# Peptides against a protein of PDB entry 5KEZ, part 267

Target 1, 320 residues: chain A of PDB entry 5KEZ
Amino acid sequence: NVAIYNPFRPWWERYQPVSYKLCTRSGNEDEFRNMVTRCNNVGVRIYVDAVINHMCGNAVSAGTSSTCGSYFNPGSRDFPAVPYSGWDFNDGKCKTGSGDIENYNDATQVRDCRLTGLLDLALEKDYVRSKIAEYMNHLIDIGVAGFRLDASKHMWPGDIKAILDKLHNLNSNWFPAGSKPFIYQEVIDLGGEPIKSSDYFGNGRVTEFKYGAKLGTVIRKWNGEKMSYLKNWGEGWGFVPSDRALVFVDNHDNQRGHGAGGASILTFWDARLYKMAVGFMLAHPYGFTRVMSSYRWPRQFQNGNDVNDWVGPPNNNGVI

## One batch from the design tools (peptide; made by RFdiffusion4, then SolubleMPNN)

Design b2_p27_4_s2 (from b2_p27_4, 14 letters changed)
Fold by OpenDDE base, seed 2:
Structure b2_p27_4_s2 (fold): chain B 320 residues (1-320), chain A 27 residues (1-27)
Amino acid sequence: as target 1 above (320 residues)
Amino acid sequence: SAEAAALAAARQRVIDYNKALNAKAAA
């Protein structure tokens, strides 16, 4: 991914890829392979956060400022380490003036235009699908158990399916023969937009963002909400089917949010209420649960916004 | 940075644009 030094190595640089090399500030491929093996040997499975919707931002300077030293040029859409070129992006498909998503009520824009300047890959192309599949298969062969698909809302479900159909079975050294990778897709669906979580059920589980948002309001006792209202928690609250849901109290994004969704979200900053929420989630039989392991950072609020929301995990001079 | 702010804002906007009107359990 791109190496950002201003601010100094933010968490979000990880979501701006320039290659599919397993070479980042967290370690190299050999170290990653060793970690996966060590974890698998004690029954801990690894799921990779796969960023396959896009490459880095269009405004990032060209050069070799990347975690593995690979050259890239966002301006010319040149990513030779893959390789990708201008033919592999949706620039020609996106019809907005800016090239970015401008209207989230237009599903075509949401899928074909750039997410906040991030160069949007043409996932309809078999070449692009194959390059992504090769990346994911490399990880599968190393021994990972599955994937979180980042920004799935911004990819056509059929394109995702086409990629998934190219994937290998899991490594038989640790998994039963014929096992398929576990897939869960990040889709933010709180209602009101044309893209629905149900569009993605065919590919695997989806994130249920209503879970943390609504649970937060209940535990905070906002608007007269009571714990007793959780008797039909799950599908009874309009959530996706349990067998399609991945549930969580918070994630790295909404820990840093300040909008309607972010305001209700419980985090470790409110330790007592957060423990109540996490405890309830783990005790209640709905969805596949995910527990957040985060970190404290020096929050500095200006006009209601944390100017240090970029701060990444504790590190030693950029090395995690 | 501008990119960080833009990305964070975009993700937050997606959340804010949605209206979660869910059913409640009977008391």
Scores: peptide ipSAE 0.023, ipTM 0.585, DockQ to the pose 0.218
Fold by OpenDDE base, seed 3:
Structure b2_p27_4_s2 (fold): chain B 320 residues (1-320), chain A 27 residues (1-27)
Amino acid sequence: as target 1 above (320 residues)
Amino acid sequence: SAEAAALAAARQRVIDYNKALNAKAAA
């Protein structure tokens, strides 16, 4: 991915890929393979956060400022380490003036335009699908158990399916023969927008963001909410079917929240309430649970906004 | 930088959606 130095190596640089090389601030491919092997040998499975909707931002300077030194040129859509070219992006398909998503009530814009400047891959093309599948299959062959698909809301479900249909079975050294990768898709559906979580049920599980948001308000006793109201927690609260839901109290994005809605999310910053929420989540049968492991950073609030919400995990000159 | 700000804004979408959810629930 792009190595960003202003601010200095933020956590979100990981979501600006320039290649599919397993060479990042976390380590090289050999180290990753070693970790996966060690984990699998003791029954701990690895799921990769796969960024396949886009490449890096269109405004990033061309060059070799990347975690593995690969050259890239956002301006010309040149990513030779893949390789991708201008033919592999949706620039000509997006009809907005900026080239970015401007109206989230327009499903076509949400899928075909750039997510805040991130170069949008043409996932309708078999070539693009195949390059992504090759990346994911390499990981599968190493021994990962599945994937989180980043920004799934911004990809057409059919394109995702086409990629998934190209995937190998899991590595038989650790998984039963014929096992398929576990897939969960990041889809933000809180109602009011045309894209629905149900659009993605056919590909795997989806994130249920209503879960953490609503649980936060209940645990905090906001708006007169009571724990007794959780009697019909799950589908009774309008959440997606349990067998399609991946649930969580917080994630890396909303952990950095602020304001009325953001403040409802419980995080490790509110240790006691957070433990209550996580405990409830783990005790309740609804959905597939995910527990966050994070870190402290020097938060500095200005006008309700943390100006240091970019800060990545503890590191040595960008290396974790 | 402009790029950093843009990406940060993009990753705020979950937070903004949560705000919208709470606002809707309160209405």
Scores: peptide ipSAE 0.026, ipTM 0.599, DockQ to the pose 0.432
Fold by OpenDDE base, seed 4:
Structure b2_p27_4_s2 (fold): chain B 320 residues (1-320), chain A 27 residues (1-27)
Amino acid sequence: as target 1 above (320 residues)
Amino acid sequence: SAEAAALAAARQRVIDYNKALNAKAAA
């Protein structure tokens, strides 16, 4: 991915890929392989956060400032390490003046235009699908158990399906023969937009952002909400079917103050309430649970926003 | 309903936050 130095190596640089090489701030491919092996050997499975909707931002300077040293040129859509070229992006398909998503009530824009400047891959192309599948298959062959698909809302479900259909079975060294990768898709559906979580049920589980939002409200006792109202928690609250839901109290975005779910989201900063929420989540049978493991950073609020929300995990001069 | 309005507001905050976050990423 792109190496960002201003601010100094923010967490979100990881979501700006320039290649599918397994060289990041966290280590090289050999180190990753070693980690996966060690984890699998003790029954800990690895799920990769796969960024396959886009490459880096269109405004990033061309060069070799990347975690694996690969050259890239956003201006010309040139990513030779893949390789991708101008033919592999949706520049000509997006009809907005800016080239970015401007109206989230337009599903076509949401999927065909750039997510805030991030170069949008043409996932309708078999070439692009195959390159992504190769990347994911390499990870599968290493021994990962599945994937979180980043920004799934911004990809056509059919394109995702086409990629998933190209995936290998899981590595038989650790998984039963014929096992399929576990897939969950990040889809922010709080209602009011044309894209629905149900659009993606065919590909795997989806994130249920209503879960954390509503649970936070209840635990905080906002709007007259009571714990007793959780009697029909799950589908009874209008959430997606349990077998399609990945649930969580918070994620890395809304942990930083104003992300998906709004102000009701509980985080480790509200320790007591957070533990109550996480405890409830783990005790309740609804959905597949995800527990957040994060870190502290020097928060600095200005106008209600943390100006240091970019701070990544503890590191040694950028190396994690 | 009040709940629907709250969800709509939350949705907008998500959009705004994501836009701001990704704008930084793209810069």
Scores: peptide ipSAE 0.021, ipTM 0.571, DockQ to the pose 0.041; fails the geometry check
Fold by OpenDDE base, seed 5:
Structure b2_p27_4_s2 (fold): chain B 320 residues (1-320), chain A 27 residues (1-27)
Amino acid sequence: as target 1 above (320 residues)
Amino acid sequence: SAEAAALAAARQRVIDYNKALNAKAAA
């Protein structure tokens, strides 16, 4: 991914890829392979956060400022480490003046235009699908168990399916022969927009962002909400079917106050209430549960916003 | 409802956050 130095190595640089090399601040490919092996050997499975909707921002300067030193040129859409060129992006399909998503009520814009300047990959092309599949298959062959698909809302479900159809079975050294990768898709569906979580049920599980938002409201006792109202928690609260839901109290985005759920989201900053929420989630059978492991950073609020929301995990001069 | 409004606001915050992402990277 791109290496950002202003601010100094923010967490979100990870979501601006310039190659599919396993070479980041977390380590190199050999170290990753070693970790996956050691984890699998003791029954701990690895699921990769796969960023496949886009490459880096269009305004990033060309050069070799990346975690693995790979050259890239956003201006010419040149990513030779893949390789991608101008033919592999949706610039010509996006019909907005800016090239960015301007109207989230237009599903075509949401999927074919750039998410805040992030260069949008032409996932309709078999070449692009194959390059992504090769990346994911390499990870599968290393021994990962599945994937979180980042920004799935911004990809056509059919394109995702086409990629998934190219994936190998899981590595038989650790998984039963014929096992398929576990897939869950990040889709933010809080209502009011044309794209729905149900559009993606055919590809795997989806994130249920209503879960953390509503649970937070209840535990905080906002609007007269009571714990007793949770008697029909799950589908009874308008959530997606349990067998399609990936549930969580918080994630990296809404932990910083910018994600779905707003101020109702509970985090480790509210230790007591957070423990209650996580405990309830783990005790209740609805959905597939995900527990957050995060870190403390020096928050500085200005006008209600944390100006240090960019701070990444603990590191030594950029090295994790 | 208040809950619906809160969810709508949360959605907008996600959009606003995403809008700022590229600008931060280019700074």
Scores: peptide ipSAE 0.025, ipTM 0.574, DockQ to the pose 0.041

Design b2_p27_4_s3 (from b2_p27_4, 13 letters changed)
Fold by OpenDDE base, seed 3:
Structure b2_p27_4_s3 (fold): chain B 320 residues (1-320), chain A 27 residues (1-27)
Amino acid sequence: as target 1 above (320 residues)
Amino acid sequence: SSEAAALAKAREKVIARYKALNAKAAA
């Protein structure tokens, strides 16, 4: 991915890929392979956060400022380490003036235009699908168990399906023969927008963002909410079917909002309430649960916003 | 740098959506 130095190596630089090389702040491919092997040998499975909707930002300077030193040129859409060219992006398909998503009530814009400048891949092209599948299959062959698909809301479900159909079975050294990768898709559906979580049920599980938001409100006792209202927690609260839901109290995005997190979201900053929420989540049978492991950073609020919300995990000169 | 700022702002939009959800629930 792009190596960002202003601010200094933020957490979100990971979501600006310039290649599919397994060479990042976390280590090189050999180190990754070693970790996956060691984890699998003790029954711990690895799921990769796969950024496949886009490449890096359109305004990033061309050069070799990347975690593996690969050259890239956003201006010309040149990513030779893949390789991608101008033919592999949706620049001509997006019809907004800026080239970015301008109206989230327009499903076509949400999927065909750039997410805040991030170069939008033309996932309708078999070439692009194949390059992504090759990346994911390499990971599968190494021994990962599945994937989180980043920014799934911004991809057409059919394009995702086409990629998934190209994937190998899991590595039989650790998984039963014929096992398929576990897929969960990041889809932010809080209601009121045209794109729905149900659009993606056919590809795998989806993130249920209403879960953490509503649970936070209840545990915080906001708006007169009571624990007794959790009697029909899950589908009874309008959440997606349990067998399609991946649930969580917080994630890396929503923990970086106002106060101790984004709105009602509970985070480790409010330790007592957070433990209550996580405990409840783990005790309740609804959905597939995910527990966050985060870190403290020097928060500095200005006008209600943390100006240091970019700060990445503890590191040694950018290396974790 | 400008692109980095844009991405950071994009992530903040997620937080704004949660606020909107809470506002709807309170109404």
Scores: peptide ipSAE 0.024, ipTM 0.585, DockQ to the pose 0.350; fails the geometry check
Fold by OpenDDE base, seed 2:
Structure b2_p27_4_s3 (fold): chain B 320 residues (1-320), chain A 27 residues (1-27)
Amino acid sequence: as target 1 above (320 residues)
Amino acid sequence: SSEAAALAKAREKVIARYKALNAKAAA
């Protein structure tokens, strides 16, 4: 991915890929293989956060400022380490003036335009699908158990399916023969927009963002909410079917947000309430649960915003 | 940088643009 130095090596640089090489701040491919093997040998499975909707930001300077030293040129859409070129992006499809998503009520913009400047891959192309599948299959062959698909809302469900149909079975050294990778898709659906979580049910599980938001209001006793109202927690609260839901109390994004619903999110900063929420989530039979493992950072609020929300996990001069 | 600021703003926007939460269904 792109190496960002201003601010100094933020967490979000990981979501600006320039290649599919397993070479980042966390280590190289050999170290990753070793970790996967050691984890699998003790029954701990690995799921990769796969960034396949886009490459890096269009405004990033061309060069070799990347975690593996690969050359890239966002301006010309040149990513030779893949390789991708200008033919592999949706620039020609997006009809907005900025080239970015401007109206989230337009599903076509949401899928075909750039997410805040991130170069949007043409996932309808078999070439692009194959390059992504090769990346994911490499991980499968190493021994990962599945994937979180980042920014799934911004990809056509059919394109995702086409990629998934190219995937290998899981590595038989650790998984039963014929096992399929576990797929869960990040889709932010709180209602009010045309794209729905249900559009993605055919590909795997989806994130249920209403879960943490609503649970936070209940635990905080906002708006007269009571714990007793959790009797029909799950589908009874308008959430997706349990067998399609991946649920969580918080994630890296909403730990750093203050928007509507964001204030209700419980995090480790409110330890007592957070433990209550996580405990409830683990005990209640709804969805596939995900527990956050985060870190403290020196928060500095200015005008209600944490100016240090970019800070990544503890590191040694950028190396984790 | 401008790019970093834009991305940070985008993260906030993703959360902030959802002003209405779904009401719970009647028990």
Scores: peptide ipSAE 0.025, ipTM 0.560, DockQ to the pose 0.318
Fold by OpenDDE base, seed 1:
Structure b2_p27_4_s3 (fold): chain B 320 residues (1-320), chain A 27 residues (1-27)
Amino acid sequence: as target 1 above (320 residues)
Amino acid sequence: SSEAAALAKAREKVIARYKALNAKAAA
C-alpha cells in the first residue's frame, strides 16, 4: 500500500493499495505464511480484509513510496506491480463532474465512481477480475479461510460473484476437500438508500450495521429503550436474516466516529457498557459474531473531533 | 500532504455517511 508520512503512517494507508504484494507494516509474505500455518495448526482460522474495489487515491504522488517499494502513478492509472493501466478503471464510466461519488441515492455513482478519490477499478473486466482472483487465490493457497470484502457497497454484486467463482477451494492441508472460502461483505445499509444488503446475499454474509447502532442505544438506555425490548432481537428488529448477518458492536471505522447517530456506538473507551454489549452479542443467537480487538491511541479532541483518529497500531517492524 | 488529506477525507466521509444514515433510521 501507499506509505503515508503526513500524518505518520496512519492506519488508513492500508486501504490504499498499489499492488497485491503481501508486505506491509504488519509483516512480509514469509511472516504472514508462518502466522497462517501456526494459527491453522491450532484451529485458529484467518480471514483477510481484502481491498479489491479500488487502488490508492488519485491525488497521491507517483513514485515508490509504498510498503513494498513498488512503483505506481495514480495520475496515469499506472500500477505496474499488478499490472493495471488506464484501461482498468471506471474513469470513463463515472459521469460526475468530480469523478467521485456525489450522490449516494444514485446506485450507479456509488458503484462506478471513486470513493472520495480512490481510483475505482473496472470490475466488469475479466482481466481485472482475474487479477483480483489471483491475489485472493494466492492467499487461499497459503491457507486463509476466507475474506472480508472491503467497500462491497461500491461494487456490483455480479462482479463480486464473478470474482468469487474464480476462487480455489480452501487448502486441503487444513480444510476438508472442496471447502469454499468464507465470505462476508462490508455493506453499510441503514435504510434510505437504493443499495440494499439483500443485493449481496448471493455472494455471502453481509455486515449488519444496524446491530451495533441499535444495541448501543439500548445499552445506553437512550430514548427509553429497555433490555426487555431485545426479546425479538435480530429479524424482529428489521435486521437481515441471521444466516446472512455478520454482526459486531464496533469496527475500526465507527470506533472513530463522533456525533449524531455515531455516538450510539459502544467501544472499549466505554468499558462497562461495551462489555455488556459484547456479552449480549455472544449470548444471543443471531448472526455470525465478530469481536473487535483494537488498541488505544492518544485521543485529542478539538471541536468535538479527535485529531489523532489517524493513529495506527503499534508495530515492531520499524519503518517499512 | 494532499495525499494523506484525500484519504483521510475518504474515510471520514464513510464514517459521516454511516452516522447520517443511522440518525435518519432512528428518526
Scores: peptide ipSAE 0.027, ipTM 0.577, DockQ to the pose 0.564
Fold by OpenDDE base, seed 4:
Structure b2_p27_4_s3 (fold): chain B 320 residues (1-320), chain A 27 residues (1-27)
Amino acid sequence: as target 1 above (320 residues)
Amino acid sequence: SSEAAALAKAREKVIARYKALNAKAAA
């Protein structure tokens, strides 16, 4: 991915890929392989956050400022380490004046235009699908158990399916023969937009962002909500079917006040309420649960926003 | 409603995150 130095190596630089090479701030491919092996050997499975909707921002300067030193040129859509070229992006398909998503009530824009400047891959092309599948298959062969698909809302479900259909079975050294990768898709659906979580049920589980938002409201006793109202928690609250839901109290985005859920989202900063919410989530049978593991950072609020929300995990001069 | 407003704000924050991501990377 792009190496960002201002601010100094933020967490979100990971979501601006320039190649599918497994060399980042976290280490090289050999170190990753070693970690996966050690984890699998003790029954801990690895799921990769796969950024496959886009490459880096269109305004990033060309050069070799990347975690693996690969050259890239956003201006010409040149990513030779893949390789991708101008033919592999949706520049000509997006019809907005800016090239970015301008109207989230237009499903076509949401999927065909750039997510705030991030170069949007043409996932309708078999070439692009194959390059992504090769990346994911390499990870599967290393021994990962599945994937979180980043920004799934911004990809056509059929394109995702086409990629998934190219995937190998899981590594038989650790998984039963014929096992398929576990897939969960990040889809932000809080209602009011044309794209629905149900559009993606065929590909795997989806993130249920209403879960954390509503649970936060209840635990905080906002709007007259009571714990007793959780009696029919799950589908009874209008959430997706349990067998399609990936649930969580918070994630890395809304923990920083940027994600779906608003101010109701509970985080470790409110320790008592957070423990109540996480405890309830783990005790309740609805959905597949995900627990957040995070870190403290020096928060500085200006106009209600933390100006240090970019701070990444503890590191040694940028190396995690 | 207050709930609708909260949901709208949540969406705006998501958009703001990605805008900031792109802008900071370009700087």
Scores: peptide ipSAE 0.024, ipTM 0.636, DockQ to the pose 0.042

